Peptides against a protein of PDB entry 7BBL. Designs and how they scored, part 80

Target 1, 86 residues: chain A of PDB entry 7BBL
Amino acid sequence: IAQESLESQEQRARAALRERYLRSLLAMVGHQVSFTLHEGVRVAAHFGATDLDVANFYVSQLQTPIGVQAEALLRCSDIISYTFKP

## One batch from the design tools (peptide; made by RFdiffusion4, then SolubleMPNN)

Design b2_p24_3_s3 (from b2_p24_3, 9 letters changed)
Fold by OpenDDE base, seed 1:
Structure b2_p24_3_s3 (fold): chain B 86 residues (1-86), chain A 24 residues (1-24)
Amino acid sequence: as target 1 above (86 residues)
Amino acid sequence: SLAEAALRNRELEARLEAVRAAFL
């Protein structure tokens, strides 16, 4: 029995977390997502796409306190949290 | 295995890339 190294175990764990993230993104496709931004600002938008590296969110029908934007870009650094119903 | 996990993730990434390409 070849014992798997700690590093190898961590690699598999990271791969599993990556899969969970990717599947979550796929589950968001076509759904409205609620975003909490800085200063308590909350917005809702339909998920369009995302960059896998930088995690930019390309969304549509962004509902903000000042109106609705047909298309918008949300940077990961602007987002505190988000929720959605798969 | 790690290799299998990598392949699955590549497929998922490809799907998301296609979604992005269609959206933009």
Scores: peptide ipSAE 0.650, ipTM 0.937, DockQ to the pose 0.837
Fold by OpenDDE base, seed 5:
Structure b2_p24_3_s3 (fold): chain B 86 residues (1-86), chain A 24 residues (1-24)
Amino acid sequence: as target 1 above (86 residues)
Amino acid sequence: SLAEAALRNRELEARLEAVRAAFL
């Protein structure tokens, strides 16, 4: 019985986390997403698409504290977390 | 296997890329 190396186990773990992330992105397509930004700012927007490398979020109907923005780009560095209803 | 996992992720990424292409 061969044992996977630590490196191999870590690679599979990273791949599994990546899959979980990607499936979450796919699940939010066509849904409104609630984003938590820095300093407790919360916004809601309809998910449009993402850049898988930089993790930019292309969204529409962004509800901000000061109004609604028809189209917007949210940078991954701006986002702390997000939730949505599948 | 890692190869299978990578393949699944590539497929998911391709689907999301198609979504991006349709949105832009």
Scores: peptide ipSAE 0.649, ipTM 0.937, DockQ to the pose 0.839
Fold by OpenDDE base, seed 3:
Structure b2_p24_3_s3 (fold): chain B 86 residues (1-86), chain A 24 residues (1-24)
Amino acid sequence: as target 1 above (86 residues)
Amino acid sequence: SLAEAALRNRELEARLEAVRAAFL
């Protein structure tokens, strides 16, 4: 029996991780999401959309420590983690 | 298979692209 190459195993692993990410994004549609940013800053916003390549988050009703923004763009590089309730 | 996984991901991406287009 032929053994699957390391490269092939990595390809399947990346595909699986991508699927998990994409499904999580779909589950966020229409829900409020809590984002943890650098320096311990936490914000909440309604999920609007994302760029699939750059992974920018387009959100509405962004609640920040200094006020609420009707619409905003969050860079993926600024986001440490996020949580939401499906 | 890897090919099937790729097709599933392309479908998911298409759905999210439609969501983005509607939002913007």
Scores: peptide ipSAE 0.647, ipTM 0.937, DockQ to the pose 0.813
Fold by OpenDDE base, seed 2:
Structure b2_p24_3_s3 (fold): chain B 86 residues (1-86), chain A 24 residues (1-24)
Amino acid sequence: as target 1 above (86 residues)
Amino acid sequence: SLAEAALRNRELEARLEAVRAAFL
């Protein structure tokens, strides 16, 4: 059988990373998530939804150094990483 | 295959869209 091209291998790798991301989002539903933002700021919030088109995170009960925000919007560009307990 | 991977991701995105629709 012919060897898969490098381009095809790269496309599959990107697709796999996309799948990992999407599955992590689904796993967040109904859970509290810890977000690491810029300058070492860490916040925790309950996952609500994401906008795949705009790349926004809609969350509730956002715990920040200032206080708790009932509903909030986190831009994907502001998020460095996230962790949660499935 | 890449086609199968694309289909899986489309389904995952559809599930997330349903979650968004229910939340907003």
Scores: peptide ipSAE 0.650, ipTM 0.937, DockQ to the pose 0.756

Design b2_p24_3_s4 (from b2_p24_3, 8 letters changed)
Fold by OpenDDE base, seed 3:
Structure b2_p24_3_s4 (fold): chain B 86 residues (1-86), chain A 24 residues (1-24)
Amino acid sequence: as target 1 above (86 residues)
Amino acid sequence: SLAEAALRNRELEAQLEAVRAAFL
């Protein structure tokens, strides 16, 4: 039988992961998200939007250890993980 | 198919771009 190449399998896998990511972003719209940053720093903010190419997170009401920022931008490279209640 | 998956992702991206436009 014809077998799909390794390259083709990887392309489908990447497409599937991309979809999962995009759907998670849509799911957090309008919700507060908890972000875990480097060195154990944790912040909470309301999701606003993201840049799909640069992968920046635009948020509001960012709660940090030293105060609250009405509007803020979080770089994807600074984020280790995030959680939210759908 | 891969083509269908690509189209689906483009639609999701368009939705998120609309969200960004409304936010900024």
Scores: peptide ipSAE 0.648, ipTM 0.936, DockQ to the pose 0.826
Fold by OpenDDE base, seed 1:
Structure b2_p24_3_s4 (fold): chain B 86 residues (1-86), chain A 24 residues (1-24)
Amino acid sequence: as target 1 above (86 residues)
Amino acid sequence: SLAEAALRNRELEAQLEAVRAAFL
């Protein structure tokens, strides 16, 4: 049987990871999300929208160590991880 | 297949695009 190339396998793996990411974003809609940022900073916010190309997060009611912001922008590069209750 | 996966992801992206459009 013809063996799928390693590159092809990697492409499918990347596609699967992308799907998992996209589904997690959809699951965030209407929910508060906890974000872990650099230097151990943790913030919570309600998911609003995201830019799929740059992965900017547009959120509301962002709770930070210095206060609450009605609206805010979080850059993907600043986010280490996130958690939420589906 | 990769093609199927791509199509599925495009659909998910379209849904998220709609969410963004409604938010902005």
Scores: peptide ipSAE 0.651, ipTM 0.937, DockQ to the pose 0.783
Fold by OpenDDE base, seed 2:
Structure b2_p24_3_s4 (fold): chain B 86 residues (1-86), chain A 24 residues (1-24)
Amino acid sequence: as target 1 above (86 residues)
Amino acid sequence: SLAEAALRNRELEAQLEAVRAAFL
């Protein structure tokens, strides 16, 4: 069999990373998620939805250092990482 | 294959779009 090109291998690797991301989002449905933001700030919120085009997280019961927000919008550019219990 | 991977991702995106539609 022919050796797969480096470009093709990289494309598959990127596709795999995207799949991991998408599956994690799907697994968040109905769960509380902990988000790590800039300057070491960490918040927790219940996952609502994501806009794949706008790259936003729509969440509820956002627990911040200054209080709880019933509904909130988190921009992906503000999020460093996230974790949750499936 | 890359084509199969793309298809899987499209299906996952569709599921997430349905979640968004139900939430908003």
Scores: peptide ipSAE 0.652, ipTM 0.937, DockQ to the pose 0.755
Fold by OpenDDE base, seed 4:
Structure b2_p24_3_s4 (fold): chain B 86 residues (1-86), chain A 24 residues (1-24)
Amino acid sequence: as target 1 above (86 residues)
Amino acid sequence: SLAEAALRNRELEAQLEAVRAAFL
């Protein structure tokens, strides 16, 4: 039985990871999301939108250790991870 | 297949683009 090429397997794996990411973004629409930033800083905000290529997060009601911002932009480079309740 | 996966992802991206358009 001919084996699928390593490159083809990797492409499918990347596509699967992309799907997982995209589905998580859809699931957070209309929900509050907890973001883990650098140095252990955690913030919470309501998801508004995201850029699919640059993955900037446009959020509202951003709760930070020093106050609340009605609207904010979170860059991918600032975010380590995120969690939310679907 | 990879082609099917790509199509699924394109559909998901289109949905998220619609969300972005409505928000901004």
Scores: peptide ipSAE 0.649, ipTM 0.937, DockQ to the pose 0.820

Design b2_p24_5_s1 (from b2_p24_5, 10 letters changed)
Fold by OpenDDE base, seed 3:
Structure b2_p24_5_s1 (fold): chain B 86 residues (1-86), chain A 24 residues (1-24)
Amino acid sequence: as target 1 above (86 residues)
Amino acid sequence: SAFEERLQRAIAEERARAAALEAA
């Protein structure tokens, strides 16, 4: 019986995780997302798009502690977590 | 939209990659 190599198994696992991530982005399109940033800062914005490789978030109507930005870019490195209602 | 199409294409690419790895 042929056995898949460890490297191949890891590659398939990475592919599966990436697919799940991409599907979550697809479900996020057009919805308001709550972002938790560093030092407990929380913001809300409407999801527009991402840079698929870097995972930068292009959003609109970003509600920040000091006001609302019509359009904004959130770097992946700035985001601790996010949540949304599908 | 263009972004949604890019997402769908990327998802399909990951499925194809997984299938190729499974067949190997």
Scores: peptide ipSAE 0.532, ipTM 0.890, DockQ to the pose 0.926; fails the geometry check
Fold by OpenDDE base, seed 2:
Structure b2_p24_5_s1 (fold): chain B 86 residues (1-86), chain A 24 residues (1-24)
Amino acid sequence: as target 1 above (86 residues)
Amino acid sequence: SAFEERLQRAIAEERARAAALEAA
């Protein structure tokens, strides 16, 4: 049996990572998410939706160190990581 | 919702892509 090419293996790996990301978003719907931002700032918000291409996070009830924002947009460049309870 | 439906379609697309790559 011929081995899958390295390029094909890498493409499958990228597809797997994207699927994991998408499944994460699906599991995130209706849940509060904790976001780790730059400078050690951590915020919590209810997940609404994302732009699947740009990875903008549209959230509500964003809890920040200076108060709560009813509606907010978090850009991918702002986010280091996120966690949530499915 | 429309967003959830888009997610489900996108997930299916990635599965199909991975399957096509494996079969090639």
Scores: peptide ipSAE 0.532, ipTM 0.890, DockQ to the pose 0.907; fails the geometry check
Fold by OpenDDE base, seed 5:
Structure b2_p24_5_s1 (fold): chain B 86 residues (1-86), chain A 24 residues (1-24)
Amino acid sequence: as target 1 above (86 residues)
Amino acid sequence: SAFEERLQRAIAEERARAAALEAA
């Protein structure tokens, strides 16, 4: 029985993770997402879309500590983590 | 929506890539 190379195994693992990520984005559509940003800032917004390659989030009704933004772009570099309820 | 369609296409492409790697 042939054993695939480590590189091949890693490629398959990356593909699986990528698919899981993409599916999570699909599940976010139409839902509010909670984002944890730097300096302990937490915001919530309705998910619109992303830049699939860069993981920038295009959102609406962004609730910030100082108010609500109708439309906003959250850069990948701004985000520590996010959660949502499908 | 256009985004959802792109998303679904990307998912399909990733599955195809994984399948190709598995079959190789």
Scores: peptide ipSAE 0.531, ipTM 0.890, DockQ to the pose 0.904
Fold by OpenDDE base, seed 4:
Structure b2_p24_5_s1 (fold): chain B 86 residues (1-86), chain A 24 residues (1-24)
Amino acid sequence: as target 1 above (86 residues)
Amino acid sequence: SAFEERLQRAIAEERARAAALEAA
């Protein structure tokens, strides 16, 4: 039988990961999220929206080690991981 | 909200893409 090309397999895997990511964003709406940033810095914020292309996170009530920001933008490059309770 | 609707559409698009790749 014919075997899928490596490229096709990789594209399918990438699509699956992106869908998983998008579903997590959908579940995140209206919830407080804990973000892990560089150098072990952890912040918590209420999720507002994202830029689906760049993966910028628009959040409110950002709790940081040095204070609270009413509104903030977390760039994709700032974020290592995130967790939340759906 | 508009954002949630955009997410739902994006999810549907990824599913469609994955299905097309599998069928090919």
Scores: peptide ipSAE 0.532, ipTM 0.890, DockQ to the pose 0.871

Design b2_p24_5_s2 (from b2_p24_5, 11 letters changed)
Fold by OpenDDE base, seed 3:
Parts: sequence; C-alpha cells; structure tokens
Structure b2_p24_5_s2 (fold): chain B 86 residues (1-86), chain A 24 residues (1-24)
Amino acid sequence: as target 1 above (86 residues)
Amino acid sequence: SAFEERLRAAIAEAREEAARLAAE
C-alpha cells in the first residue's frame, strides 16, 4: 500500500484550515468579536470585513483599554485568537 | 454584500482545492 508523503499530508491540512478560517469569517459578519492580542490585551469590536489574502481585519467600534475607535484595522500578525457568539 | 459573496466564492475554491488534493 502506497503511503502518503509528509508533504502531501501538510498540503491537505493547509487546505482544510483555509476553508475553516473562511467559514468562521462568514459566521462573524455583523457580530461583535472579542480579540486577544499580544501581552494579554483584549479588545472588542464589530466585524466589518477582511483582506482575504493578507487577513487584515477591518472593524468598527473598537473598544481598547484607552478608548474607543470608530474604525480600525487589526493586522493578523497582532491577533492571537478571537471569539464571538454565532 | 459584496464581501459575503467573495467569502462564499473563496470557500468554494478552498473546497475544490481540498478535493483535488484528496484525489491524488
């Protein structure tokens, strides 16, 4: 029996993760999302859109420890995780 | 919205890629 290579396994895993990520974005449209950033900083904002290639998050009413931003851009590299109520 | 349409298209593309890889 032919055994799948490590490279092939990784390619399939990446494809599956891509679909799961995109489906999560579709689910969060119109909802408030809680973001966990570096250094344990947590913020909340209404999800607007993303750049599907770069994964930048365009949000509104961003609540930060020092105030609220009407519109903001969160870079994917700054985000550890996010959660929302479907 | 236009963004949601782009998302749905991207999801379909991701599914097609996964199917292609699974068929190898």
Scores: peptide ipSAE 0.574, ipTM 0.905, DockQ to the pose 0.734
Fold by OpenDDE base, seed 5:
Structure b2_p24_5_s2 (fold): chain B 86 residues (1-86), chain A 24 residues (1-24)
Amino acid sequence: as target 1 above (86 residues)
Amino acid sequence: SAFEERLRAAIAEAREEAARLAAE
């Protein structure tokens, strides 16, 4: 029984993560999402859509520490993590 | 919506890729 290469294992892992990520996006549709940004900033917004390749989030009613933005774009580089309740 | 359609297509693609890799 041959052991698959590390690269092969990583490819499989990436594929699995990709599917899981996309399925999570589908679950986000129509829900409010909580985003953890840099410097401990936490915001909440209604999920609209994403750029599936870059993972940019297009959201509405973004609740920030200083107010609400009707429409907003959150770049993947701005986001540390996110949570939501399906 | 257009987004959901693209999303479903992307999911299908991801599943296919995973299956391909699993079969290798």
Scores: peptide ipSAE 0.577, ipTM 0.906, DockQ to the pose 0.705
Fold by OpenDDE base, seed 2:
Parts: structure tokens; C-alpha cells; sequence
Structure b2_p24_5_s2 (fold): chain B 86 residues (1-86), chain A 24 residues (1-24)
């Protein structure tokens, strides 16, 4: 049996990651999420929604080191990782 | 909500894409 090409393997990996990402968003609805940002900054916020194409995170009650922001937008480029309790 | 509906649709689309790639 011929081996799957590297490109094909990468395509399948990307598809799997896409599905996992979307599932995490669905599980995130109505929950507080902890975001790890650049320079070791960690913030927590209630998840509202995202733009599935742009990957902007629309959140509320954003807890930052300098205070709480009622409504906020976090860009994908700002986020290193996130965690939450389903 | 509308967002959740769009999300479920996107998940279904992602599954379909994965299935397509697996069949190749």
C-alpha cells in the first residue's frame, strides 16, 4: 500500500485541528475562559462568540491586571492558548 | 442561538471535509 503524501497528511491534520477548534468553541459557550497572552499575561473572561473566519473572540467581563472590562475583543494573534472547564 | 447554529453547521462541514480527505 502506497504511503499517503506529506501534503495529504498535513491536509488531514489541518482538518482535524479545525474540527477540534470548532468543538472547543461550542463547549466554551456560557463559560469563563482563561486566555494566555503574550509576555506571560493571563486574563479571564466570559465567552460570547467568535468570527469563525477571522477568529476574533468577543468576550465579556474581561479580567485584566489593570481592571475589568465589560466588553472586549481579543484577536487570534493576541492569544497563545486558552483553557476552560466544560 | 444563531452563533451556536453557525457553529454546529461549521462542525458538520469540517467533518465532511475530513471524510472527503480520508476517502482520497
Amino acid sequence: as target 1 above (86 residues)
Amino acid sequence: SAFEERLRAAIAEAREEAARLAAE
Scores: peptide ipSAE 0.577, ipTM 0.906, DockQ to the pose 0.776
Fold by OpenDDE base, seed 1:
Structure b2_p24_5_s2 (fold): chain B 86 residues (1-86), chain A 24 residues (1-24)
Amino acid sequence: as target 1 above (86 residues)
Amino acid sequence: SAFEERLRAAIAEAREEAARLAAE
């Protein structure tokens, strides 16, 4: 039986992850999201939108350890994970 | 909203990509 190449498997995996990511964003719309950032920092904010190309997160009412910011930008590279209630 | 529309379009594109890869 012919085996699928590793590259082909990786390509499909990337496509699946892309769709999963985008679907999560759609579910986030209009909700408060808890973000886990590097160095154990956790913040919460209302999700606004993202740059689908760069994956920057545009949020509002960002709750940080030192206060609340009305509007803020979170870089995808700084985000480890996020949780929210659909 | 415009963002949601762009998002839905991107999701559709991602699905199409996955389908294309699966067909190859």
Scores: peptide ipSAE 0.576, ipTM 0.905, DockQ to the pose 0.760; fails the geometry check

Design b2_p24_5_s3 (from b2_p24_5, 8 letters changed)
Fold by OpenDDE base, seed 4:
Parts: C-alpha cells; sequence; structure tokens
Structure b2_p24_5_s3 (fold): chain B 86 residues (1-86), chain A 24 residues (1-24)
C-alpha cells in the first residue's frame, strides 16, 4: 500500500481541525460562551459571529469584572480557550 | 455603527459557510 507523505498527512490534519473549529463556531451561535483570557481573566458573552479570516469574535452581553458590555469584539489572540453548551 | 456593520458582514459570511458545510 502507498504511504501518504507527512506533508499530506499534516495538510489533512490541519483541514480537519479547521473544519472542527468552523463547526464549533456554528454551534456557538445564539449561545453564551465562557472565555478564558490572559492574566487569568474569565468572561462570558453571547456569541454573535466571527470573521473567518482573522478570527475576531463579535459578542454581546459581555460580562466583565467591572460590568456588562452590550457589544464587544474579542480577538482570537486574546483568547486562551472557551467553552459552551451546544 | 462600525461594529454593527462588521457584525452583519460576519453573520453573512458565517451563513454562507454554514450552507457550504451542510452541503457536504
Amino acid sequence: as target 1 above (86 residues)
Amino acid sequence: SAFEERLLAAIREQRELAARLEAE
């Protein structure tokens, strides 16, 4: 049997992860998401949408330690992880 | 607002993506 090159394997792996990520975004629509940010900061917000190219998160009702922000933009680079209930 | 405009654009893009993924 033919062996797939490492490059091809990595390409498929990246594609699979990308698809998984995109599907997770679709599942997040209309749900509250908990975001873990740098410096141990955790916030919750309702997911609106993302820019698929730059991965900006457009959210609403952002709960921060100092109050609730009606509309906000979270950059992917600021986010360590997030969780939500599908 | 600029935020609203960007949000609307992102929503449209996301919907188009959803349609493509659902077609697979």
Scores: peptide ipSAE 0.155, ipTM 0.639, DockQ to the pose 0.079
Fold by OpenDDE base, seed 5:
Structure b2_p24_5_s3 (fold): chain B 86 residues (1-86), chain A 24 residues (1-24)
Amino acid sequence: as target 1 above (86 residues)
Amino acid sequence: SAFEERLLAAIREQRELAARLEAE
């Protein structure tokens, strides 16, 4: 049986990781998500959507240490990680 | 608002993505 080239294998691997990421985003829809930002700041917000090219996170009811922001845009560069319960 | 417009666009794109992934 023929074997796929290394380059093709790497491309498929990247595609698989991309799909996993995208599926995770879809799973976040309608859920409250905890975001870890820089300087140890953690916020929670209801996930609305993300633009797939820039990965801006459009959220609502953003709970910050200072207060709640009804609507917010979280820049991808500001986010270190996030967690949620499906 | 500008935020709402961007959000709606992102939602539409997200739904289109979901449809494509379900078709796989």
Scores: peptide ipSAE 0.267, ipTM 0.736, DockQ to the pose 0.087
Fold by OpenDDE base, seed 1:
Structure b2_p24_5_s3 (fold): chain B 86 residues (1-86), chain A 24 residues (1-24)
Amino acid sequence: as target 1 above (86 residues)
Amino acid sequence: SAFEERLLAAIREQRELAARLEAE
C-alpha cells in the first residue's frame, strides 16, 4: 500500500496554510484591519494590498499611537497578527 | 508616488491571484 512521505505531507500542510493566508488577504480587501505589532503596539488601518513575495502590507488611514498616517507600509516582519471583521 | 505605484502593482497581483483561486 502506497504511503505518502513525511516531506510530502509537510509540503501539503504548508500549501494549505499558504492558501488560508492568501484567502484571508482577499477577504480583507476594503476592510479596516487591526494589527498587533511588537512591544504590544496595536494599530488599525484600511487594507489595500500586500506583496505576494515579501508580504509587505500597503494600508491607508493607519491609526498609530501618535496619530493617523494617510498611507503606510507595514513590514511583514513587524506584524505579529491581525484581525478584521468581514 | 512610489507608494501608489507599488500599491497598484500589488492590487493587480492580488486580483490575478483571486482569479486563480476562484478558478479552482
Scores: peptide ipSAE 0.273, ipTM 0.746, DockQ to the pose 0.082
Fold by OpenDDE base, seed 3:
Structure b2_p24_5_s3 (fold): chain B 86 residues (1-86), chain A 24 residues (1-24)
Amino acid sequence: as target 1 above (86 residues)
Amino acid sequence: SAFEERLLAAIREQRELAARLEAE
C-alpha cells in the first residue's frame, strides 16, 4: 500500500495556503481593508497591491489613530489579520 | 517616486498572477 509521506502532505498544504492567500489579495484590489496590527491597533486603508516576494502592502488613504496618510506601505510582519467586504 | 515605481511593479506582477490563476 502506497502512502503519501508527511513531507509531501505538508508541501501540498503549504502550496494550498499560498494559493488561498494570493487569491485573497486579488479579491481585495480596490477595496477598503481593515488591518489588525500588534498591540490591538487597527487601521483601515484602500488596498493597491503587494510585493509577492517581500510582502509589502501598498495602500492608500490609511486611517491611523493619529490621522490619514495618503499613501503608505504596511509590512506584512506588522499585520496580524485583515478583513474586507467583497 | 520610489514608492510609485514599486507600486506599479507590484500591480504588474499582481495582474500577471491573476492571469495565471484564472487559467487554472
Scores: peptide ipSAE 0.257, ipTM 0.736, DockQ to the pose 0.079

Design b2_p24_8_s2 (from b2_p24_8 with E5L F11L Q16R D20E E21A K23R)
Fold by OpenDDE base, seed 5:
Order: C-alpha cells, then sequence, then structure tokens
Structure b2_p24_8_s2 (fold): chain B 86 residues (1-86), chain A 24 residues (1-24)
C-alpha cells in the first residue's frame, strides 16, 4: 500500500490537463480554421502549427477575399477570433 | 509523476518542432 504525496498528486493532475491541451492542439493539425480579422475580414485556412501559447498560427491555403495564399503566418495582432472546424 | 511530466515534455517538443519546421 503506497500513496502519492499531495504535491505529487497535484503535479499529475496539472500534467494531465496540460497533456490534454497539447493533444488537442495536435489533433487540430491539418484541419480547417476560420479567422476573423480586423475590419470584418474573414479568412479560412488549414492549420499547420502554432506556438504553445497560440500567439502565432502557421497555416496553409489561406483563403482570403482576394485570393489564396499557399503559406501564411497570422499573429495575435492580426486576429480578432478564430474557430476550428472538423 | 515522472511519466506524466515526460509525456508533457515530449508533446511540447513535438509541437515546438512542428512550429519551427513551418517557420523555417
Amino acid sequence: as target 1 above (86 residues)
Amino acid sequence: AAEALARVARLEAELRALFEARRA
């Protein structure tokens, strides 16, 4: 009979939540993401990667009102909101 | 909680590598 300390239990709990978050990010790779940008501009793209704090998005096939951009970087300063699609 | 922390570290490394790969 052995039991983890309270600190260890809390550490595992935090790790579990972090893992779930990170796996969710990975699961979104390749999926479509829609961004609302400034002045009502809305674009769609395929999610490629983001940093761990989701400050920057690397996307592909960025569909803008004027055309498609093969690869693009979108920053927090560019984005009002975003949504992932299955 | 070494295993749990290790998994987190691996996942973060994977995401970081993915980000850098797109960036480069």
Scores: peptide ipSAE 0.650, ipTM 0.930, DockQ to the pose 0.655
Fold by OpenDDE base, seed 3:
Structure b2_p24_8_s2 (fold): chain B 86 residues (1-86), chain A 24 residues (1-24)
Amino acid sequence: as target 1 above (86 residues)
Amino acid sequence: AAEALARVARLEAELRALFEARRA
C-alpha cells in the first residue's frame, strides 16, 4: 500500500493545529472580553473580530471609565492582557 | 492533505471577511 511522504504527513499535522486555532477564534466571536490597558485602565467589551495575527481587536459595546463606545479598535500595542468569558 | 488544507483556507477566508467588514 502506498504511503504518503513525510512532508505530506507534516503538512496534515500543521493544518490540524491551524484549524483548531482558527476555530477557537471563531468561537470567541460575540463573547465578552476584558482588557487590561496601560496605566491600569481596565475595560470590557464584546469581541467582534481580529486579524489572523491578533494585531488588532475590533470590539463592540466598549465599557470605559467615561462611558460606552458602540464600536472600537484596540491595537495589540495598547493591550497588556485580556480575558475571554465563556 | 487536500481536505485539511481546504478547511484551513475556508476558515482563514471567513475570519478575514469578518475583519475587513469591521474595519470598513
Scores: peptide ipSAE 0.649, ipTM 0.929, DockQ to the pose 0.645
Fold by OpenDDE base, seed 2:
Structure b2_p24_8_s2 (fold): chain B 86 residues (1-86), chain A 24 residues (1-24)
Amino acid sequence: as target 1 above (86 residues)
Amino acid sequence: AAEALARVARLEAELRALFEARRA
């Protein structure tokens, strides 16, 4: 029944936030995601995977103005913003 | 505390594996 140290409590709090974030990413696998790209272009796709720093998005069924791409890689430099559709 | 860190590590490993699988 000894009290947990303040350091440990803070560590658990940070870990809880990280876990919530990671579980959210995992839950979004297969869900639709909309990207706003340069020049006002907006595309939709299904989220496949991303690296832990969300620098690269691997998606499927990317709907572009010129057609549908089965699989695609979108880099941080390509994206202005994105929105998941759970 | 250790359990919380372990869960984070497992989740990160899972997401890392998904990323590598898609990249390959």
Scores: peptide ipSAE 0.650, ipTM 0.929, DockQ to the pose 0.693
Fold by OpenDDE base, seed 1:
Structure b2_p24_8_s2 (fold): chain B 86 residues (1-86), chain A 24 residues (1-24)
Amino acid sequence: as target 1 above (86 residues)
Amino acid sequence: AAEALARVARLEAELRALFEARRA
């Protein structure tokens, strides 16, 4: 066996953390997520997808104060905070 | 570390495809 360089070891460690993160995102598909929006508006939805930098959220069954949207796009600029339900 | 990078690449591709499918 060849000795792995320190740089390679660090790269492997970073990759492991990234893998865990990505698997976590995929595991939350279909799970409920709650968003706090501007002006104190709070909504709940089912997580559909997000881009790699989590700038955009595609959700379904968005429960708003004035009704339910079957599908919706929420952008980072729209959101103050969010919470995924286990 | 090639295997580790390959797994990350596959997962990112899967997530990207999911996003594109919803955006389309």
Scores: peptide ipSAE 0.651, ipTM 0.930, DockQ to the pose 0.668

